# Designs tried in a protein design run: peptides against a protein of PDB entry 4HTP. Part 177

Target 1, 231 residues: chain A of PDB entry 4HTP
Amino acid sequence: SQTVASHVPFADLCSTLERIQKSKGRAEKIRHFREFLDSWRKFHDALHKNHKDVTDSFYPAMRLILPQLERERMAYGIKETMLAKLYIELLNLPRDGKDALKLLNYRTPTGTHGDAGDFAMIAYFVLKPRCLQKGSLTIQQVNDLLDSIASNNSAKRKDLIKKSLLQLITQSSALEQKWLIRMIIKDLKLGVSQQTIFSVFHNDAAELHNVTTDLEKVCRQLHDPSVGLSD

## One batch from the design tools (peptide; made by RFdiffusion4, then SolubleMPNN)

Design b2_p25_3_s3 (from b2_p25_3, 9 letters changed)
Fold by OpenDDE base, seed 2:
Structure b2_p25_3_s3 (fold): chain B 231 residues (1-231), chain A 25 residues (1-25)
Amino acid sequence: as target 1 above (231 residues)
Amino acid sequence: DPLLERLLERYAKGLPPPLDIPRAP
């Protein structure tokens, strides 16, 4: 069956997240999230116009926006040091060069940007002049690759983990990779709370999540913002 | 469905869906 996530570019989510992060005010941050969510719901309605009782929901996007609440996918086993080494290899960076050292020593402030300790931002600046301007992955494809990484980590299949990571990296822009890294590390730095995200999604979302701790159930049961838990 | 076609076309081009599309009743 077709899903919204199979049609929505990962770039659209990343652009939304970038807008949220760059926005200074809470209201503006909320607006950007709401616009993406509303657009998703509109596409859902159009895609599923002739089909009632579909299981498709905002979950594929929500689990990337709130990766710390992921309970379905196992641990990736990926750290910044692994990504740094992978980028050095993939980009053919001199190991003693400035960019390689920035990736490996991302915690040490080397520049004026104040990005020390944020590996994703360091990676972004290294990747920006070297990567494609536009990625080709959908949200569904990103989730499939992340599922593969988690599964292979559990199975201790390091080669397959690397393969899936390479697919993610080679098919993504620098901006998309910045956000992908933050999703994997489970720290988006959006400047909005989990509670705020839930409140925008649905009035009952925080309560349902507190009870179930199941993000998919929250997204499925509260897909319609006009239908509450008591309805 | 012309609405769905327009949405799919936009996404194929890497464009976000239009904000003025009404929700289905």
Scores: peptide ipSAE 0.022, ipTM 0.584, DockQ to the pose 0.084
Fold by OpenDDE base, seed 3:
Structure b2_p25_3_s3 (fold): chain B 231 residues (1-231), chain A 25 residues (1-25)
Amino acid sequence: as target 1 above (231 residues)
Amino acid sequence: DPLLERLLERYAKGLPPPLDIPRAP
């Protein structure tokens, strides 16, 4: 069955997240999230116009926006140091070079940008001149690759983990990779709380999540903002 | 469905759906 996530570019989510992060006020952050969510719901309604009983929902996007609430997918087993080494290898960066050292020593302030401790931002600046300008992955494809990483981590198949990571990296822009890294590390730095995300999604979302801890169930049952838990 | 076709075309081009398209009732 076709899903909204199979059509939505991962770049669209990343652009939304970038707008949210750059916004100074809570209201503006909420606006950007709401616009993406509303667009998603509109596409869902059009895609499933003749199929009222579908399991498709905002879940594929929501689990990337709130990666700390992921319960379906097991641990990736990926840390910043692993990603640093992978990028150094993939980009053929000199090990003693400025960019390799920035990635490895991401916690140490290097330069004027104040990005110390934010590996994803450091990676972004290294990747920006070296990566494609436009990614090709959909949200579904990103989730499929992340599922593969988690599964292979559980199976201790390091080679297959690397393969999936390379697919993510080679098909993503620098901006998309910045956000992908944050999703993997489970720290988006959006400047908006989980509670705010839930409140914008649906008035009953926080309550249902608190009871079930099932993000997919929350997204499916509360897909329509006008239909509550009691309906 | 002409609306669905337009939406699919936009996504094929790597564009988000237009915000001015109304939700299905």
Scores: peptide ipSAE 0.024, ipTM 0.616, DockQ to the pose 0.085
Fold by OpenDDE base, seed 1:
Structure b2_p25_3_s3 (fold): chain B 231 residues (1-231), chain A 25 residues (1-25)
Amino acid sequence: as target 1 above (231 residues)
Amino acid sequence: DPLLERLLERYAKGLPPPLDIPRAP
């Protein structure tokens, strides 16, 4: 069945997250998230206009925005050191070169940008001159590849994990990869709390999540912002 | 559906949906 996530470019989500991160005020951060959510709901209404009882929801996006609340997908088994080594190999970076050392020693402040400890930002600057300007992945495709990584991690299939990671990397811009890394590591650094994200999504979202701990149920049951839990 | 067609066209061009499009009833 067709989903909103199968049509929305991953680049659109990443651009929204970038705007949220760059915004200084809480109100501006909330506005950018609300605009993305409203656009998603409008697309949902248009896509499913003639279809009743659809299971499609904001869940495919929400699980990427709040990756620490993921319960359906198993652990990726991916750390910053693994990604660093993969990028060095893929980009054919000299092992003793400046860029390879930045990736491996991402925790050590060497630069003026204050990006120490943020592997995704270090990776972004290395990738920017070397990657596609525009990615080709939808939110659905990103989730499919992440599902593959988690499944293969559970099965101890390291070669297949690498294959899926390469598909993500080669089909993504530097900006998209920055956010993808943060999703995998489960630290988006948006400057807004989980509670704020839930409050913008639906007034009852935090309550339902506290009871169920099921992000998909929250997104499906509270898809309509005008329909509450008691209705 | 004219609204869906417009939305799909924008995504095909790598553009997000416009904010001024109303939700379908």
Scores: peptide ipSAE 0.117, ipTM 0.727, DockQ to the pose 0.071
Fold by OpenDDE base, seed 5:
Structure b2_p25_3_s3 (fold): chain B 231 residues (1-231), chain A 25 residues (1-25)
Amino acid sequence: as target 1 above (231 residues)
Amino acid sequence: DPLLERLLERYAKGLPPPLDIPRAP
């Protein structure tokens, strides 16, 4: 079965998140999210025009936007230090070099950008001159790789975790990796609350999530903004 | 479906879907 997530580039989500983060006002942040969501719903309607009983929903995107609410996939077991070491290896950075030290000592203000403590931003600047300008992954592919990481973490298969991480990294732009890191660490720094995201998605989304704690169920049952819980 | 084809073409080109496309009824 075709899904919207199988067609939407991960880059499109990352660009939306970047716009949200850069926006100063709540209204502007909401606008960017709404535009992405509306586009997704339009694509869903077109893709599933002749199919009434589909399980496809906004869930593949929502679980990346609200990664702290993830309940389906287990813990990644990935920390900033692991990513730092991986990047040093992958990019062949000198261990005593400035960029390697920035990644390893991400909590210490070593740069002029004031990005101390934000590993994703530090990684972005290291990656920007070294990575692809455009990624090739869809939202579905990103989720598949993240599922693989979580499953292999549970199974204690470190080599397979590394393999999936390498696939993510090598097929992503610096900007996409910035957001991917934030998704893995579960801190997007969007400047909008969970409640705001839910309210934009559907008026009843927060209520349904509070009761069920099931983000997929929320996305599937409330996929139509005009159909409420009582309907 | 012409609408679906248009959307797929835009994504294939790495562009977001157009906002002016109406939702299906």
Scores: peptide ipSAE 0.024, ipTM 0.578, DockQ to the pose 0.085

Design b2_p25_3_s4 (from b2_p25_3, 7 letters changed)
Fold by OpenDDE base, seed 2:
Structure b2_p25_3_s4 (fold): chain B 231 residues (1-231), chain A 25 residues (1-25)
Amino acid sequence: as target 1 above (231 residues)
Amino acid sequence: DPLLEKLLERYEKGLPPPLDIPRAP
């Protein structure tokens, strides 16, 4: 079945997340998220205009925005050091070179940018001159690849994990990879609380999530912002 | 798919424009 996520470029989500992160005020952060959400809902209505009973929801995006609340996917088993080594290999970086050392020693401040400890930001600057300007992945494809990684981690299939990671990396811009890394590590650093994200999504979202701890159920049951839990 | 293109255009119009982030000097 057609889903909104199968048509929405992952780049659009990443650009929204980037705007949210760069915004200083809570109100601006909320505005950027609301604009993305409203666009998603409009797309859903257009895509499913002839189909009333669909299970499609904002869940594919929400689980990437709030990755710490993911309960369907098992652990990825991926750490920053693994990603660093993978990037060094894939980009053919000299092992003793500046960029390789930045990736491996990401916790050590190497400059004035204040990016110490943020592997995703360090990776971004290394990737920017070396990667595609625009990625080709949809939100659905990203979720499929992440599902594959989690499943293969559980199955201890390291080769298949690497394969899925390579697909994510080779089909993504530097900006998209920055956010992918943060999604995998489960720390987006958006500067907005979980409660704020839920409140923008639906007035009853925080309450329903507190009871169910099921992010998909929250997204499905509260898909319509005008229909409450008591309705 | 003409329908998909129309839907994508509609979605794109509902999103803020792509953000070109300059490389930090």
Scores: peptide ipSAE 0.028, ipTM 0.568, DockQ to the pose 0.085; fails the geometry check
Fold by OpenDDE base, seed 3:
Structure b2_p25_3_s4 (fold): chain B 231 residues (1-231), chain A 25 residues (1-25)
Amino acid sequence: as target 1 above (231 residues)
Amino acid sequence: DPLLEKLLERYEKGLPPPLDIPRAP
């Protein structure tokens, strides 16, 4: 079945997240999220105009925006050090070179930019001159690859984990990879709380999530902002 | 698929362009 996530570029989500992160005020952060969400809902309504009972929802995006609430997929088994080593290998970076050292020593301040401890930002600057300007992945494809990583981690299939990571990396811009890293590490640094994200999504979202801890259920049941839990 | 193209256009109009990816006109 066709899903909204199968048509929405991952780049569009990343651009939204970037705008949210760069916004100084809560109101502006909320605006950017709301704009993305509203566009998603409009697309959903158009896509499913003739289908009333669909399982499609905002869940594919929401689980990337709130990755710490992920319950469907198991742990990735990926840390910053693993990603650093992978990038050094993939980009053929000299091991003693500045960029390799930045990735490996991401916690140490190496420059004027206050990016110390933010591996994703360090990776972004290393990747920017080396990666494609345009990514090709949809939100669904990103989730499929992340599912593969989690499944293969559980199965201890390291080679297949690497394969999926390479697909993510080679088909993503530097900006998309910055956000992908943050999704994997489960720290988006948006400067907006989980409660705020839920409140913008639906007034009853936080309550339903607190009871169910099921993000998909929250997204499906509260897809329509005008339909509450009691309806 | 003309319908899909129309849907994509509608989506594209609803979101600002990507920061680092030029949208095709």
Scores: peptide ipSAE 0.021, ipTM 0.519, DockQ to the pose 0.091
Fold by OpenDDE base, seed 1:
Structure b2_p25_3_s4 (fold): chain B 231 residues (1-231), chain A 25 residues (1-25)
Amino acid sequence: as target 1 above (231 residues)
Amino acid sequence: DPLLEKLLERYEKGLPPPLDIPRAP
């Protein structure tokens, strides 16, 4: 079945997240998230105009925005050090070179930019001159690849994990990879709380999540902002 | 559906979805 996530580029989500992160005020951050959500709901209504009882929802995007609440997908088994080694190999970086050392020693302050401890930002600057300007993945494709990584981690298939990671990396821009890394590590650094995200999504979202701890149920049951839990 | 076609065309061109498109009634 066709889903909104199968049509929305991953780049659109990443651009929205970048705008949220760069915004200083809470109100501006909320506005950018609301604009993306409203566009998603409009696309859903158009896509499913002739179909009743669809299970499609904002869940594919929400689970990437709130990755710490993921319960369906098992652990990736991926840490910053693994990603650093993968990038050094993929980009053929000299092991004793400046860029390789930045990736491996990401916790140590190396410059004035204050990016110490943020592996995704360090990776972004290394990737920017070396990656595609535009990615080709949809939100659905990103989730499929992440599912593959989690499944293969559980099965201890390291070669297949690497294959899926390489597919993500080679089909993504530097900006998309910055946000993908943050999704995998489960720290987006948006400057807005989980409660704020839920409140913008639906007035009853926080309550339903507190009871069910199921992000998919929250997105499905509260898809319409005008229909509450008591309705 | 003309609205769906317009949205799909914009995504294929790498453009963000328009904010002024009304929800399907």
Scores: peptide ipSAE 0.018, ipTM 0.514, DockQ to the pose 0.071; fails the geometry check
Fold by OpenDDE base, seed 4:
Structure b2_p25_3_s4 (fold): chain B 231 residues (1-231), chain A 25 residues (1-25)
Amino acid sequence: as target 1 above (231 residues)
Amino acid sequence: DPLLEKLLERYEKGLPPPLDIPRAP
């Protein structure tokens, strides 16, 4: 069955997240998220116009926006140090070079940018001059690759984990990789609370999530902002 | 469906859906 996520570029989500992060005010942050969400809902309505009973929802995007609430996907087994080593290898960075050391020592302030401890930002700056390609992945494809990583981590298939990571990296822009890293590490640093995200999504979303802890259920049951829990 | 085709075309180009598109009834 066709899903919205199979059509929406991952780049669109990342651009939205970047706008949210760069926005200083809560209202602007909310606006950017709302615009993305509204566009998603409109596309859903158009895509499923002739199908009333669909399981498709905002869940594929929501689980990337709120990765700390992920319960379906198992642990990735990926840490910053693994990603650092992978990037050093992939980009053929000199091991004793400035950029390799930045990635490995991401916790130590090495530069003028107050990005200490934010591996994704450090990676972004390393990738930006080296990664100029536009991303080609959809949100569905990103989730599929992340599912693969989690599954292969559980199965202890390190080679297949690396393969999926390489697919993610090679098909993503520097900006998309920044956000992908944050999704994997489960810290988006949006400057907006989980409660705010839920409130924008649906008035009853926080309540339903508190009871069920099921993000997919929240997205499916509350896909229509006009239909409440009591309806 | 012309609307769906338009939406698909935009996404193929890496563009978000238009905000002015009404929800399907």
Scores: peptide ipSAE 0.019, ipTM 0.529, DockQ to the pose 0.085; fails the geometry check

Design b2_p25_4_s1 (from b2_p25_4, 9 letters changed)
Fold by OpenDDE base, seed 4:
Structure b2_p25_4_s1 (fold): chain B 231 residues (1-231), chain A 25 residues (1-25)
Amino acid sequence: as target 1 above (231 residues)
Amino acid sequence: SEDEEEEEELRRRFEEKIAEAEAKN
């Protein structure tokens, strides 16, 4: 069956996250998230109008927005150093060059942007002048690739991990890769709390998550903001 | 602003998707 996530470009999520991050006030951050969520729900209703019993929900997006709450997908086994080396290889960066050193020494202030310690931002600036293609991945495809990475990590299939990473990278813009990195590292730096995200999603979301620790269940059971846990 | 343009484009894309889905249902 079709899912909302199979139709929503990953770029759209990333753009939303970028706007949230750039917003200074809590209210503005919430607005951007709410608008994306509302659009998602409207599309869900349209997509599934003739199908009452669907398991589709906001979960595919939510698990990327709150990656630290992931329970279905196992650990990626990916760190910044691995990504740095991969980018150096993929982009054919001189190992002693400025950009390679920025990636490898991302914790050390080397640039004017003040991005020390934020690998994703450093990667973004390295990638930006080198990415010629717009991203083509949907949210579903991103999750599928991330699932593959986690599965292959558990199976110790390093070659297949690299393959999936390369697919993600080669089909993503610099901005999308920035956010993808943050999702993998599980630090989005949105400036809003988990509680805020849950509160915007549904009034009962935090409570249900606290009891179940199941993000998918939260998204499915509380898909309708007007229907509470007790209803 | 750039942010406004991006927001508008996002809305447009969702509207198109919704319209397509509604046309099929």
Scores: peptide ipSAE 0.461, ipTM 0.901, DockQ to the pose 0.945
Fold by OpenDDE base, seed 5:
Structure b2_p25_4_s1 (fold): chain B 231 residues (1-231), chain A 25 residues (1-25)
Amino acid sequence: as target 1 above (231 residues)
Amino acid sequence: SEDEEEEEELRRRFEEKIAEAEAKN
């Protein structure tokens, strides 16, 4: 069956997240998220107009926006140090070069940007002159690759983990990789609370999540903002 | 602003997808 996530570029989610992060006010952050969500719901309605009992929902996007609430996918087994080493290898960076050292020593202030401790931002600046301007992955494809990473981590298949990471990296812009890193590390730094995200999604979302701890169930049951839990 | 242009382009892409879906139904 067709899903909204199979049609929405990962770049579009990342662009939205970037706008949310750059916005200073809570109201502006909420507006950007709401606009993306509303567009998603409208497309869902159009895509599934003649289809009853679809299981499609905002879940593929929501699990990337709130990665700390992920319960379906097992641990990636990926940390900043692993990503640093991978980027040095893939980008063929000199090991003693400035960019390699920035990635490896990301916690130490080495630059003028004040991005110390934020590996994703450091990676972004290294990647920007070296990566594609536009990625080719959909949200569905990103989730499939992340599922593969988690599964292969559980199975201790390091070679297959590397393969999936290579696909993510080679098919993503620097901006997309910045956000992908934050999703893997489970810290988006959006400047909005989980409660705010849930409140924008649906009035009953926080309550249902508190009871079920199931993000997919929240997204499916509360897909329609006009239909409550008691309905 | 550049951010506004990006937002408008995102909206346009969704509108096109909606139109395509509606045309197939």
Scores: peptide ipSAE 0.456, ipTM 0.899, DockQ to the pose 0.953
Fold by OpenDDE base, seed 2:
Structure b2_p25_4_s1 (fold): chain B 231 residues (1-231), chain A 25 residues (1-25)
Amino acid sequence: as target 1 above (231 residues)
Amino acid sequence: SEDEEEEEELRRRFEEKIAEAEAKN
């Protein structure tokens, strides 16, 4: 069955997240999220117009926006050091070069951008002159690859983990990779709280999540903003 | 601004997808 996530580019989510992060005010951050969500819901309605009782929801996007609440997908087993080594290899960076050292020593302030401790930002600047301007992955494809990584981590298949990571990296822009890294590390640094995200999604979302701890259930049951938990 | 242009482009892409979905249904 067709899903909204199979049609929405991952780049569009990343662009939205970038705008949220850059926005200084809470109201502006909320606006950007709301606009993306509203567009998603409108497309859902159009896509599923003649199909009732679909299981499709905002969940594929929500689990990337709130990766710390992920319960379906097991641990990736990926840390910044692994990604650093992978990028050095993939980009053929000199090991003693400036860019390789930035990736490996991401916790040490280099004085340039003040990005100490933020591996994703350091990676972004290294990738920007070297990567595609536009990625080709949909939100569904990103989730499929992340599922593969988690599954292969559980199975201790390191070679297959690397394969899926390479697919993610080679098909993504520098900006998309910045956000992908943050999703994997489970820290988006959006500057808005989980409560705010839930509040914008649905008035009852925070309550339902507190009871169920099931993000997919929250997205499915509260898909319609006009229909409450008691309805 | 660049941010406004990106936002407008995103909206346009969604509108196009909606229109395509409506035409197929």
Scores: peptide ipSAE 0.445, ipTM 0.896, DockQ to the pose 0.962
Fold by OpenDDE base, seed 3:
Structure b2_p25_4_s1 (fold): chain B 231 residues (1-231), chain A 25 residues (1-25)
Amino acid sequence: as target 1 above (231 residues)
Amino acid sequence: SEDEEEEEELRRRFEEKIAEAEAKN
């Protein structure tokens, strides 16, 4: 089945998130999110013009933007230390080298950038000179790979976890990996609250989520911003 | 600004996708 997420590059979501993060004011942050959402909805309408009974929604993106609300996908079993070791291996970094030590000791201030404690930012700087300039993954493909990781974690299939993780890494830019890491760790540091994200998405979104705790239902039922829960 | 250019390019990509979808319908 054709979905919006199958057509939208993960890079475009990451670029939007990057703009949101860099924006100083709440209004500007909201604008960037709204523009992405509006574009998504317009594309949805075009893609599904002759198919009114579709289950497609903003959910594939929303679950990456609000990863702490994920309930469908089980735990990844991935922490910063695991990622650090993986990057050291994958990038063939000397273990006693500066970059390897930065990744392993990400909580210790090692530089002027103040990125101490933010593993994703530290990883970004290590990856930037070593990774693709542009990734090739769609939002759907990212979610499929994350689903695989979670499923294989539950099944204790470490080799398959590594395989999916390597696919994510090798097909992503440094910027995309920064955001991917934050999605996995479930801390995007956007500077906007969950409530703000919901309020921009739909006026009734927060209420529906509070009742259902089902992010997919929220995205599906409130896909049209002009149609409320009572309509 | 670089941010404005990126935003415009993102919009352009969506517009292209919309046009492609409309052409197939």
Scores: peptide ipSAE 0.455, ipTM 0.899, DockQ to the pose 0.955

